# Ledger of designs, part 59: peptides against a protein of PDB entry 1LOE

Target 1, 181 residues: chain A of PDB entry 1LOE
Amino acid sequence: TETTSFSITKFGPDQQNLIFQGDGYTTKERLTLTKAVRNTVGRALYSSPIHIWDSKTGNVANFVTSFTFVIDAPNSYNVADGFTFFIAPVDTKPQTGGGYLGVFNSKDYDKTSQTVAVEFDTFYNTAWDPSNGDRHIGIDVNSIKSINTKSWKLQNGKEANVVIAFNAATNVLTVSLTYPN
Target 2, 181 residues: chain A of PDB entry 1LOE as posed
Amino acid sequence: TETTSFSITKFGPDQQNLIFQGDGYTTKERLTLTKAVRNTVGRALYSSPIHIWDSKTGNVANFVTSFTFVIDAPNSYNVADGFTFFIAPVDTKPQTGGGYLGVFNSKDYDKTSQTVAVEFDTFYNTAWDPSNGDRHIGIDVNSIKSINTKSWALQNGKEANVVIAFNAATNVLTVSLTYPN

## One batch from the design tools (peptide; made by RFdiffusion4, then SolubleMPNN)

Design b2_p18_2_s1 (from b2_p18_2, 9 letters changed)
Fold by OpenDDE base, seed 3:
Structure b2_p18_2_s1 (fold): chain B 181 residues (1-181), chain A 18 residues (1-18)
Amino acid sequence: as target 1 above (181 residues)
Amino acid sequence: DFLYSSGSFGITYTYTPA
């Protein structure tokens, strides 16, 4: 059994183990995915593809990811769409459709996408988001329409700690978000 | 959406053990 791991505690201006796409960039040792401007998509990819699924054996790897993020969204009427952590094929490209979080391009299930994302969604898209209109965490499989969601009370400008774990044996993806302060 | 902006961090994967 092989194990691959990486850790980035500080994001430098010349971060060699990241591939920046769109408007994603680093500043002050932070990865900044979006600016508070219209019509931008920013992404960053870990530069080395990892072996998660073996097509020959069918085995799927367990994984755990942790990160900290900050979103500034002081009101609900003037807000962008949010962001995701996602897992996608090596040739993944930014998607520019509004509300698709730079990852998807349809609410319809598209198996060819082969993409899984955990969304931290700050804007209610009536066509696919939970009808309660809450900001939410969602698990997206080959579609922007989440297979499962949970309401998320955003603490504006505060650091959120996230842990995402996947158990291959049970096929369960677990997302935990906390505000330590 | 209002700002029409989004961001994502991703990991890419392969299907082979190499």
Scores: peptide ipSAE 0.389, ipTM 0.773, DockQ to the pose 0.657
Fold by OpenDDE base, seed 1:
Structure b2_p18_2_s1 (fold): chain B 181 residues (1-181), chain A 18 residues (1-18)
Amino acid sequence: as target 1 above (181 residues)
Amino acid sequence: DFLYSSGSFGITYTYTPA
């Protein structure tokens, strides 16, 4: 069984193990995905593909990932659209921005997307988001319309600690988010 | 007014031999 791991504790101006897409860039040892301007789509990819699926059996590997992120909006009451962690095929490119988070193109299930995402969604899109209008964490499988969601209170400008784990035996993806400060 | 932007971080995948 192969085990793959990586760790990025700080981001340099010439980060060799990342592929920057759209408006993503590094500054002062931080990865900045978007600027405080309209209509930006910023993505960063770990440069080396990971091996999750067994080609013979189709079995999926267990995985655990942890990271911190910050959403820092000038106005905490008017924030769009959010941050997304995703797993997609090699050679993936930015998708539709805005409410599609740069990761999907449809609210309809599209198996050709081959993408699983965890969204930290700050903007209510009436066409697919939970009807309560809350900011939320969502698990997305081949669609921007989440298969499951949970309300999440944004702490603007604060670092959020996230852990995402997948148990292949149970086919369960778990997400936790905490604000330590 | 509000910002209309999205950021994401991705991991890409491929298949492995058994």
Scores: peptide ipSAE 0.505, ipTM 0.835, DockQ to the pose 0.770
Fold by OpenDDE base, seed 4:
Structure b2_p18_2_s1 (fold): chain B 181 residues (1-181), chain A 18 residues (1-18)
Amino acid sequence: as target 1 above (181 residues)
Amino acid sequence: DFLYSSGSFGITYTYTPA
């Protein structure tokens, strides 16, 4: 078997293992993806391609990723649009912003996207988000319309600890989020 | 033959809802 791993405990001004897109950058040892202003889209890509699946056998790798994120919005009651962790082709570029989170372009399934994402969606888009209107965690496969969602209560300005794991044998993706402080 | 992908983060803030 083959194992690939990486970790970033702090972010420096010369971060060699990240590709920044849109408004993403590093400052004060933090990765800052957006500004609290209109029309911002920021992405940071791990710079090295990762073996995810075999095109001939269809085998998919197991993976586990852990990270901490902060959403710090000017108004905790008026927050858009969200944070996303995603896996996409190596040549991926920022996609449609706003409710599409800079990751997708359609609410319809589009296999050409080749993108799987876990969204932490802070804004309700009537056209595709869960009808209860809650902020939510969503699993997105080639579409901004999640295949599964769970309500999530944003703690504005607080660190959220996330673990995302995929078990290839069971074909199950798990997401956990905690606010330790 | 493996297909390669990249893991990354994304965040958007397009507007503050009224």
Scores: peptide ipSAE 0.377, ipTM 0.739, DockQ to the pose 0.068
Fold by OpenDDE base, seed 2:
Structure b2_p18_2_s1 (fold): chain B 181 residues (1-181), chain A 18 residues (1-18)
Amino acid sequence: as target 1 above (181 residues)
Amino acid sequence: DFLYSSGSFGITYTYTPA
């Protein structure tokens, strides 16, 4: 098909169109990606692979996604790393290690990863994060070290609205985050 | 990291038409 779309307004306890990995789960109609404990990784994947890139033709699809999230991170030191929205091959597996957001495993560029992520990063990892130490939004291409970042002032416990769009013709990925309340 | 925990939501893709 030319277009694939889906929407999930409430996450149920038996969400059929999601694949849960690691400690990801649903509660109170929300997708919860991490436990409030040390050394955990949680992921959820849309269950049906989509045709984003065609290796035969080289064509790349446009896409737009929107979602709402809440993060509880009352300080910059006693917190986890945040989360990503990511696009990866069907055989993608959770990755361990703090700061890698469950998606990557190196700050070195690895084209074989074939993974793109938009990170919402709440912890400063000295080895790869922007030196100003700000919480930030980042665009990650085959590396946890973002190719571009922007400072993000977290409103703790508040709902953030995110829109991510990709224009294949221009090869431009745009990210917006707003706090409506 | 203090908690050393992270998460993500993803979509997956194939290299050929679905």
Scores: peptide ipSAE 0.424, ipTM 0.785, DockQ to the pose 0.656

Design b2_p18_2_s2 (from b2_p18_2, 10 letters changed)
Fold by OpenDDE base, seed 2:
Structure b2_p18_2_s2 (fold): chain B 181 residues (1-181), chain A 18 residues (1-18)
Amino acid sequence: as target 1 above (181 residues)
Amino acid sequence: DFLYSSGSFGITYTTTPA
């Protein structure tokens, strides 16, 4: 079996293992994905493509990733849309912004996107988000309309710890979020 | 969307060689 691993504890301005797209950048040793200005899409990609699919057997690799993030969204109306952790083909480019989170282009299932995302959604888009209007974590498969969601109580400006794990044998993606402080 | 802004961090993939 093959294993690929990487860790970034501090993000520098000359980060060699990241590909920045759109308005993504580093500041204060953090990766900043969303600017608090209108009409921006910021993305960063791990620079090395990963072989997660065996072309001969069709098997998919397991993976586990963890990260810490901070979101400043003091209200539910005058805010941006949130961010995602996503997995996409090597040639991926920024997609539709706003509620599509720069990752998708439709609420309809589009197999050609070949993209899976975990969204941390801070804005209620009536066309596809859960009707309760809660901020939420969602699992998105080839669509901005999540296949599953869970309400998320944002602690504004606080560090959240996230763990995302995929079990290829069961085809189960697990997401956990905690506020340790 | 008020700001119509968003961000994302991605991992990209390829298939294993044939």
Scores: peptide ipSAE 0.450, ipTM 0.816, DockQ to the pose 0.755
Fold by OpenDDE base, seed 1:
Structure b2_p18_2_s2 (fold): chain B 181 residues (1-181), chain A 18 residues (1-18)
Amino acid sequence: as target 1 above (181 residues)
Amino acid sequence: DFLYSSGSFGITYTTTPA
């Protein structure tokens, strides 16, 4: 079994293993995806593509990823739109911002997107988000409309620890989030 | 008023020959 792994604990001004898109940049050893202003779309990509699909057997790779993120909004009550972890084709570019999180362009299923995402969504979009209006974690497959969601309480300015795992044998994606501090 | 911003981190993929 082939295994690919990487780890980034601190970010520098000349980060060789990242591709910055939109407003993403590094400062004070942190990756900053958005500014505390309107209409920001910031993305960062791991610079090397991963081998997720065996073209001969059709097998999809198992994977586990963990990371820490912070949403730090000036007003903890009025927060949009969220943070997203995604897996996309090698030539991916920023998509529609705002409620589409810079990752998707439609609430309708679009197989040409070839993108799977885990959203940490802070803003209720009535057209596709769960009707209870809660901030939520969502699993998105080729659409901004999640195939599954769970309510999530944002702790503004606090570090969230996330683990995302995919089991290819069961075709199950698991997401966990904790606030250790 | 609210911020209208989105940030994301991505991993890209290709196929692997057997």
Scores: peptide ipSAE 0.525, ipTM 0.845, DockQ to the pose 0.799
Fold by OpenDDE base, seed 4:
Structure b2_p18_2_s2 (fold): chain B 181 residues (1-181), chain A 18 residues (1-18)
Amino acid sequence: as target 1 above (181 residues)
Amino acid sequence: DFLYSSGSFGITYTTTPA
């Protein structure tokens, strides 16, 4: 079977394998997705689309991705709205901001979205988030309302190591997050 | 100060031709 891989350890000012959307940009070897101001939506896309579904056989590819992210809010007690890793069609554009994380437009299942996301949600939206009010990791399929969630304790300003793996044979997506420092 | 900001990183996909 064919494997496609990419790795970016340091982000440069002329990062050509990324498509920036909204307020996303690179600086100081980091990808910065949002500014420390209200109502920002920043996205970055890997520039090359991947083939994850075989239209002939119906097979879906396995994948593993790892990354490090930082949420650095001026006030650790007032943090919104979060970070999201997503897989979407090649023509994807920024969607609704705020609680929709710039990735979705509805809490209702919308098959036309064709988007799967792992959200690291720092803000409780009573209309769709888990009722316990915890910051959480969520798996989102065509909706901002997660199909599964787990409570997550934000460490403001700290690097979180994330691994996301999908097993096509079992149709299971796994997410792990660790704060090593 | 309370901010309303969301950042995301995406991988895009297409289907494998039949």
Scores: peptide ipSAE 0.484, ipTM 0.821, DockQ to the pose 0.840
Fold by OpenDDE base, seed 3:
Structure b2_p18_2_s2 (fold): chain B 181 residues (1-181), chain A 18 residues (1-18)
Amino acid sequence: as target 1 above (181 residues)
Amino acid sequence: DFLYSSGSFGITYTTTPA
């Protein structure tokens, strides 16, 4: 077996292990993915591809990731679409379009995208989001239309701690979000 | 959407053997 891990506690301007896409950048040791302006898509990728699937045996790796994020959205009116953590093929490119969170481009299931994302969605898109209109956490598999969602009450400007774990044996992805302060 | 903006952080993957 093989284990790969990485940790970034502070983001520098010359971060060599990140690939910045779109309007993503670092400032004050933070990774800034988007600002409260129109028509921006910001992404960052860990620069080294990870081997997570053995094509011979079919084995899939377990993984766990944790991070802290802040979203500034003082109201639900003047708000962007949100944020995602995603896993995608090496040639993944930023995607544009309303509500697609820079990762997907359709609500239709598209196996060719080969992309899984955890969304922290701050805007209700009537075409695919849960009908209750709540801000939500979602698990997205090859589509912006989540296979599962849970309502999430955003605490404006507060640090959210997230843990995402995948159990390959059970094929279960677990997401936890807490506001420690 | 209103601002039409989003952010994402990603990990890319390959299969084994490469």
Scores: peptide ipSAE 0.507, ipTM 0.838, DockQ to the pose 0.726

Design b2_p18_2_s3 (from b2_p18_2, 9 letters changed)
Fold by OpenDDE base, seed 1:
Structure b2_p18_2_s3 (fold): chain B 181 residues (1-181), chain A 18 residues (1-18)
Amino acid sequence: as target 1 above (181 residues)
Amino acid sequence: SFLNSSGSFGITYTSTPA
């Protein structure tokens, strides 16, 4: 079994192992994806491809990723559109912004997207989001319309600790989010 | 599995155009 791992605790102005897209940048040792303005898409990609599928054996890799993020909106009652972790094809570019989170283009399932995402969705889009209107964590497979969701209460300006794990044997993706402080 | 290829890991945030 081969393992690939990386860890970034501080972000510098010359971060060689990340590819910044759109409005993403670094400041004060933090990765900043967007300013508190409308119509932005900020992304950061790990610069090296991650080998998830073994073409010889057909085996799929397990993975565990953990990170901390902060959403700090000027108005805690009106926050759009959400933070997203994703896995997309090599050489991926920003997709549709707004409610599509910069990672998808449709609510219809599109296997050619080859994109899996965990969304921390702060804005209710009536066309695809859970009907209760709650902010939510969602698991998205080739569509902005989540295959599963759970309500989530945003704590504006506070650090959220996230762990995402995929078990290839069971084909189960798990997500945890905590606000330790 | 829905993860059936190599890929790029990333994060993103968007704000609405209007």
Scores: peptide ipSAE 0.423, ipTM 0.813, DockQ to the pose 0.071
Fold by OpenDDE base, seed 5:
Structure b2_p18_2_s3 (fold): chain B 181 residues (1-181), chain A 18 residues (1-18)
Amino acid sequence: as target 1 above (181 residues)
Amino acid sequence: SFLNSSGSFGITYTSTPA
């Protein structure tokens, strides 16, 4: 049994344990994934690959992650496309932007993606998002089309506290989001 | 007009050698 953990309390300009992709960077001790401009895809990866499954037995590890994120759009009525936490193969690169959130390329199930994501989706894409049109939290497995969603009310400019946990024994992924202020 | 921008944070994985 192996346990791996990491914590980042502030982000420096020379953050050694992050890999920046696309438009992601650090400023003012914050990780900034997107600038307030059009058509950006910003990603940051924890620099060390994690051994989350055993190649011999296929057993999957438990994991828990907690973080705070802020979406601060210039206009709270025109917010696209959202924030995503994801787990992907070590050689992952930015994928399709826009509604695909820089993480996926298809609404159809694609096992070659080998990617699981939790999306905090601020824009309604009629082709795959819940028909009610609400901003939502979604769990995505090898597809931008979520296997499960829940409506979420964005508080623009406010810090959202998130906890994501996976229980391998029960095969249950849980997501919680709160605005403490 | 929408920004059409997205940010993401990722953890990457490999299998445990055995």
Scores: peptide ipSAE 0.527, ipTM 0.844, DockQ to the pose 0.855
Fold by OpenDDE base, seed 4:
Formats: C-alpha cells, sequence, structure tokens
Structure b2_p18_2_s3 (fold): chain B 181 residues (1-181), chain A 18 residues (1-18)
C-alpha cells in the first residue's frame, strides 16, 4: 500500500508546495486566505495531487488530515462566510464566492463537481443551511447544501484545531474541532 | 456589516494507475 503525507509547520513567502488562488497568500508564517474586506475568495491548494482512488479496482484510500485555522473578523457578530477544507480534482479553480464558499456553484447535487468539502460556515444562508441558523460544520458532497451538519460556536480570533479522517472500509468521514486555548 | 469573504484550503486528487 502506498502512503502519501505532507506537513507544513510554518508558511513562508517562498512556499513551493502551495498553489495560491484568488486572494490567498502567505505572510508572517501564516497562510492568509482572506482580507478584512468584502467579497474576497482566497484559496490555497497543496501543489501535489494525491492518489485517492484506484481507477481499476475502485478502491479508495484512507485519509487523515489535521490543521489549525483562525477566523479573525472585526466584528464577532457579523462574520461571513467561513472557512472550507476541500478535496477536488487537480484542475480545480475558485468557484462561486459568498455563501458558496468559493468551492461550489449550486445547492443542487452536481456530480460533475467531484468535490468533497468540510465547511466551517459562519453565515446562515436560508436557502440551504440548517434551519436553526447556527454557525456550523458541514460535510458537503458535490453541493453547498451539506449532507450532514453540526452546530459550531465560533471563537473569533482563536485557533481551531481540526482533525478530519476518512475510513474507506466504513465510508465514514469524521470531523473534530477543538479550541485548545 | 458582513464581510462576505471566504477562504479555503484544498487537496487535489487523481486516480491511481493499475
Amino acid sequence: as target 1 above (181 residues)
Amino acid sequence: SFLNSSGSFGITYTSTPA
């Protein structure tokens, strides 16, 4: 079995293993995906494509990733739209911004997207988000409308520690988020 | 007002050859 892994401890200006899209860039050893202005879409991609499934056998690889992210908005009560971790085809480009998080273009299932995302959604979009209006973690498969969600309390400016694991044998994706500080 | 901004980090993939 082949295993691929990568780790980025500090982000630098000469980061060679990232592809920046939209407003994403590195500064002060951090990856900055957005600025505190309206209508920005910032993305960064790990530069090396990962082999996730075998085209002959259909076998899917197990997947585990961990990362830390920060949402630091000027106003804790007016935060839009969130952060998203996604897995997409190698030729992926920024998609619709705003409530679509720069990752999707539709609330309807679109298999051509071939994109799975874990959203950390800070803004309630009435057309597709959970009706309770909570900020939430969502698992998105080929649609901005999550197949599953869980309420999440944003701690503005704090580092969130995330672990995402996919078990191929059970076809279960697990997401955990903690604020250690 | 809302910032209406979104950031994302992605991993891209291809299928493995036999």
Scores: peptide ipSAE 0.498, ipTM 0.826, DockQ to the pose 0.841
Fold by OpenDDE base, seed 2:
Structure b2_p18_2_s3 (fold): chain B 181 residues (1-181), chain A 18 residues (1-18)
Amino acid sequence: as target 1 above (181 residues)
Amino acid sequence: SFLNSSGSFGITYTSTPA
């Protein structure tokens, strides 16, 4: 068996284990993925590809990840489309921006995407988001249209603690979000 | 959105060697 583990508590300017894409960068020991600027797609990748499946057996690895993020959305006009954690092929590049979160290109299922994402969506896109219009957490598989969603009450500017776990045996992805303060 | 902006953090994957 093989286990890959990493932890980043502070983000530095010379963070060698990150690949910055688009408008993503580090400042004040934080990873900044968006600015209050129109038409930006900020991404960061863990630099080392993860061997998540065995090429001989096809067995998929379990994983658990935890992180803290902050979204600052003081008004509806100057709000970004959201934050996304994703798993994608090694050669992944920024995809369609805006409501597609820089991760997907279609609301239709596209297996060629080979991407799984957990979205923390702050803007209601009529074409694919839950009709109640709530900010929400979504699990996305090869599509920006989530296979499952749950309403999420954003606490502006507060740190959200997230845990994402995948059980390969059951093929179940779990997501938890809490505001400890 | 009106800003048309987003952020994302990703991990990438490959298969284990054959």
Scores: peptide ipSAE 0.568, ipTM 0.874, DockQ to the pose 0.743

Design b2_p18_2_s4 (from b2_p18_2, 10 letters changed)
Fold by OpenDDE base, seed 1:
Structure b2_p18_2_s4 (fold): chain B 181 residues (1-181), chain A 18 residues (1-18)
Amino acid sequence: as target 1 above (181 residues)
Amino acid sequence: DFLNSSGSFGITYTTTPA
């Protein structure tokens, strides 16, 4: 099998393997998606397309991705809107902000979006989020309305370790998050 | 399968519109 991999441990101002969109930028060797201000969307894309589907065989690739992130909000009780990992078409641009996480435009299923996301959602949107109002991890397929969710307790200002794995044989996406520190 | 094409991997964060 063919394998594509990449790793970024430090982020510089001349980072060539990332495409910054919206308010995303680098500072102090860290990737910063947004500042603590309203009405912002920050995204960063891996600059090379990832071959997920083999058109000849029909096989879908397995993948494992790991990363760390920090949400550092001024007020721990009022945090919006959330961090998201996503896979979208190669020419993807920022989508609707706020509760749509810059990745989707509707709670209605839209197969043309061709977007899968793992959301770490800090803000309850009544129209589509789980009714218990908990902050949550969600798996989103072509819609901001998650196909599956699990409650998640944000530790503001702390570094979270995330692992996302996709098993093509079973069509199962697995997400784990830990706070090691 | 919900991952049936080539794609771009990315991350994002949003804040509430004013």
Scores: peptide ipSAE 0.471, ipTM 0.825, DockQ to the pose 0.071
Fold by OpenDDE base, seed 3:
Structure b2_p18_2_s4 (fold): chain B 181 residues (1-181), chain A 18 residues (1-18)
Amino acid sequence: as target 1 above (181 residues)
Amino acid sequence: DFLNSSGSFGITYTTTPA
């Protein structure tokens, strides 16, 4: 059985296992995706492609990823657009349009995107977000319109612990978020 | 299926266009 594992506890200026895109950068051992300004996108990719599917055996990989993120907006009542974890083709590039969360480029379903995302969406977009207007966690499959969502209360400036797990046998993606402090 | 290949794991954050 092939297994790939990686862990990053501190981020350096010459972080060889990350590819920075857009405004993403490291400073003081922290990864910062964006500054608190409008019209920006920042991304960081694991530098090595992940072997998700074995063409010989047909097996699809299970995976578990965990991370901590902080959204620290100047105004906790006006926060856009959201943090997103994603899996995309290796040649993926940052996408513009804040509401598309830097991952998608259209409001329509597009199977050719080959993208799965877990969004932690802080901004309500009428065209595709849940009608209750809540900030939410969403699971996105080839579309900015989530296949499933759950309301989420942002704690501005606080560390959120996230675990995302995929079970290939059941085809179930599980997301958990906690604010331990 | 979207997972029948190699993929890139990533994170992103965006802000609203000015």
Scores: peptide ipSAE 0.451, ipTM 0.820, DockQ to the pose 0.078
Fold by OpenDDE base, seed 5:
Structure b2_p18_2_s4 (fold): chain B 181 residues (1-181), chain A 18 residues (1-18)
Amino acid sequence: as target 1 above (181 residues)
Amino acid sequence: DFLNSSGSFGITYTTTPA
C-alpha cells in the first residue's frame, strides 16, 4: 500500500508545497484565499499530484483530510460565495467564479470536468441550490448542483474544523464540520 | 468515474462578481 501525507500548520510567504492561484496568498503565517472584495477567486493546490487511482491494479485510494477554515466577512448576513475543498485534474486552473465557486462551469453534469468538491456554500443560487435557501454543505460531482446537501450555520469569524474522508471500498464520502469554540 | 486518475487537491473561495 502506497501512502502519501502532508501537514501544514504555518504558511510561509514562499510555501513550496502549495500552488497559489488567483488571489490566494500567505500573510502572517496564514493562507488567505481572498480579500473582502468583489469578483475574486482564490485557490491553493497541494503542489504534488495525488495518485488516487492505480491504473495497473484498478485500486482506488482512500483519503482523509482535515483542516480549519475561517470565513470572516464584513457583513455576516450577506456572505458570498463559499469555501470549497476539491479534487480536480492535474494542472487544474480556476474555473467560473461567483456561485460556481471557482471549480465548476455548469449546473449540468459534465463528465469532462472530472471534479469532485465539498462546498461550504454561503450564498443561495436559485438555479441549483436547495430551495430552502439555507447555507449548506454540499457534495458536488462534475456539477455545481450538489448530489447531496445538509444545512449549515455559518459562524462568521470563527474557526471551523473539517474532516473529509473517502472510503473506496464502500464508495462513501463523509464530511464533518464543527465549531469547537 | 472521477477517481480513475491522478488529481490535484485544493481549496478555493470566491466572491460575487462586481
Scores: peptide ipSAE 0.479, ipTM 0.830, DockQ to the pose 0.071
Fold by OpenDDE base, seed 4:
Structure b2_p18_2_s4 (fold): chain B 181 residues (1-181), chain A 18 residues (1-18)
Amino acid sequence: as target 1 above (181 residues)
Amino acid sequence: DFLNSSGSFGITYTTTPA
């Protein structure tokens, strides 16, 4: 079994293993995706492609990723639009912003997107988000309309620890989020 | 199986147009 792993504990201004897109950048050892301004999209990609599917054997890789993120909005009751982890084609570019989270362009299923995302959605979009209006974690497959969601209580300014695991044998994606402090 | 290719791992944050 071949295993690939990477870890970034501190971010530098010359972070060679990241590709910054939109408004994303690093400063003071932190990765910043966006400032608190309107109509922005900030992304950061791991610079090396991850081989998930083996064309010769047909095997699909398991993976586990963990990270910590902070949403620090000026107004904790008016926060848009959300943080998203995604897996997309190797040549991926920022997609539609706002409620599409910079990763999708439609609520209709589009297999050509080839994008899987875990959204931490802070803004309710009536057209596709869960009708209860809660902030939520969602699993998105080729559409901004999640295939599954769970209500999530944002703690503004606090560090959230996230673990995302995929089991290829069961085809199950697991997401966990905790606020340790 | 929804993960059937090589991919790029990334993170994103967006804000509203207005």
Scores: peptide ipSAE 0.457, ipTM 0.818, DockQ to the pose 0.078

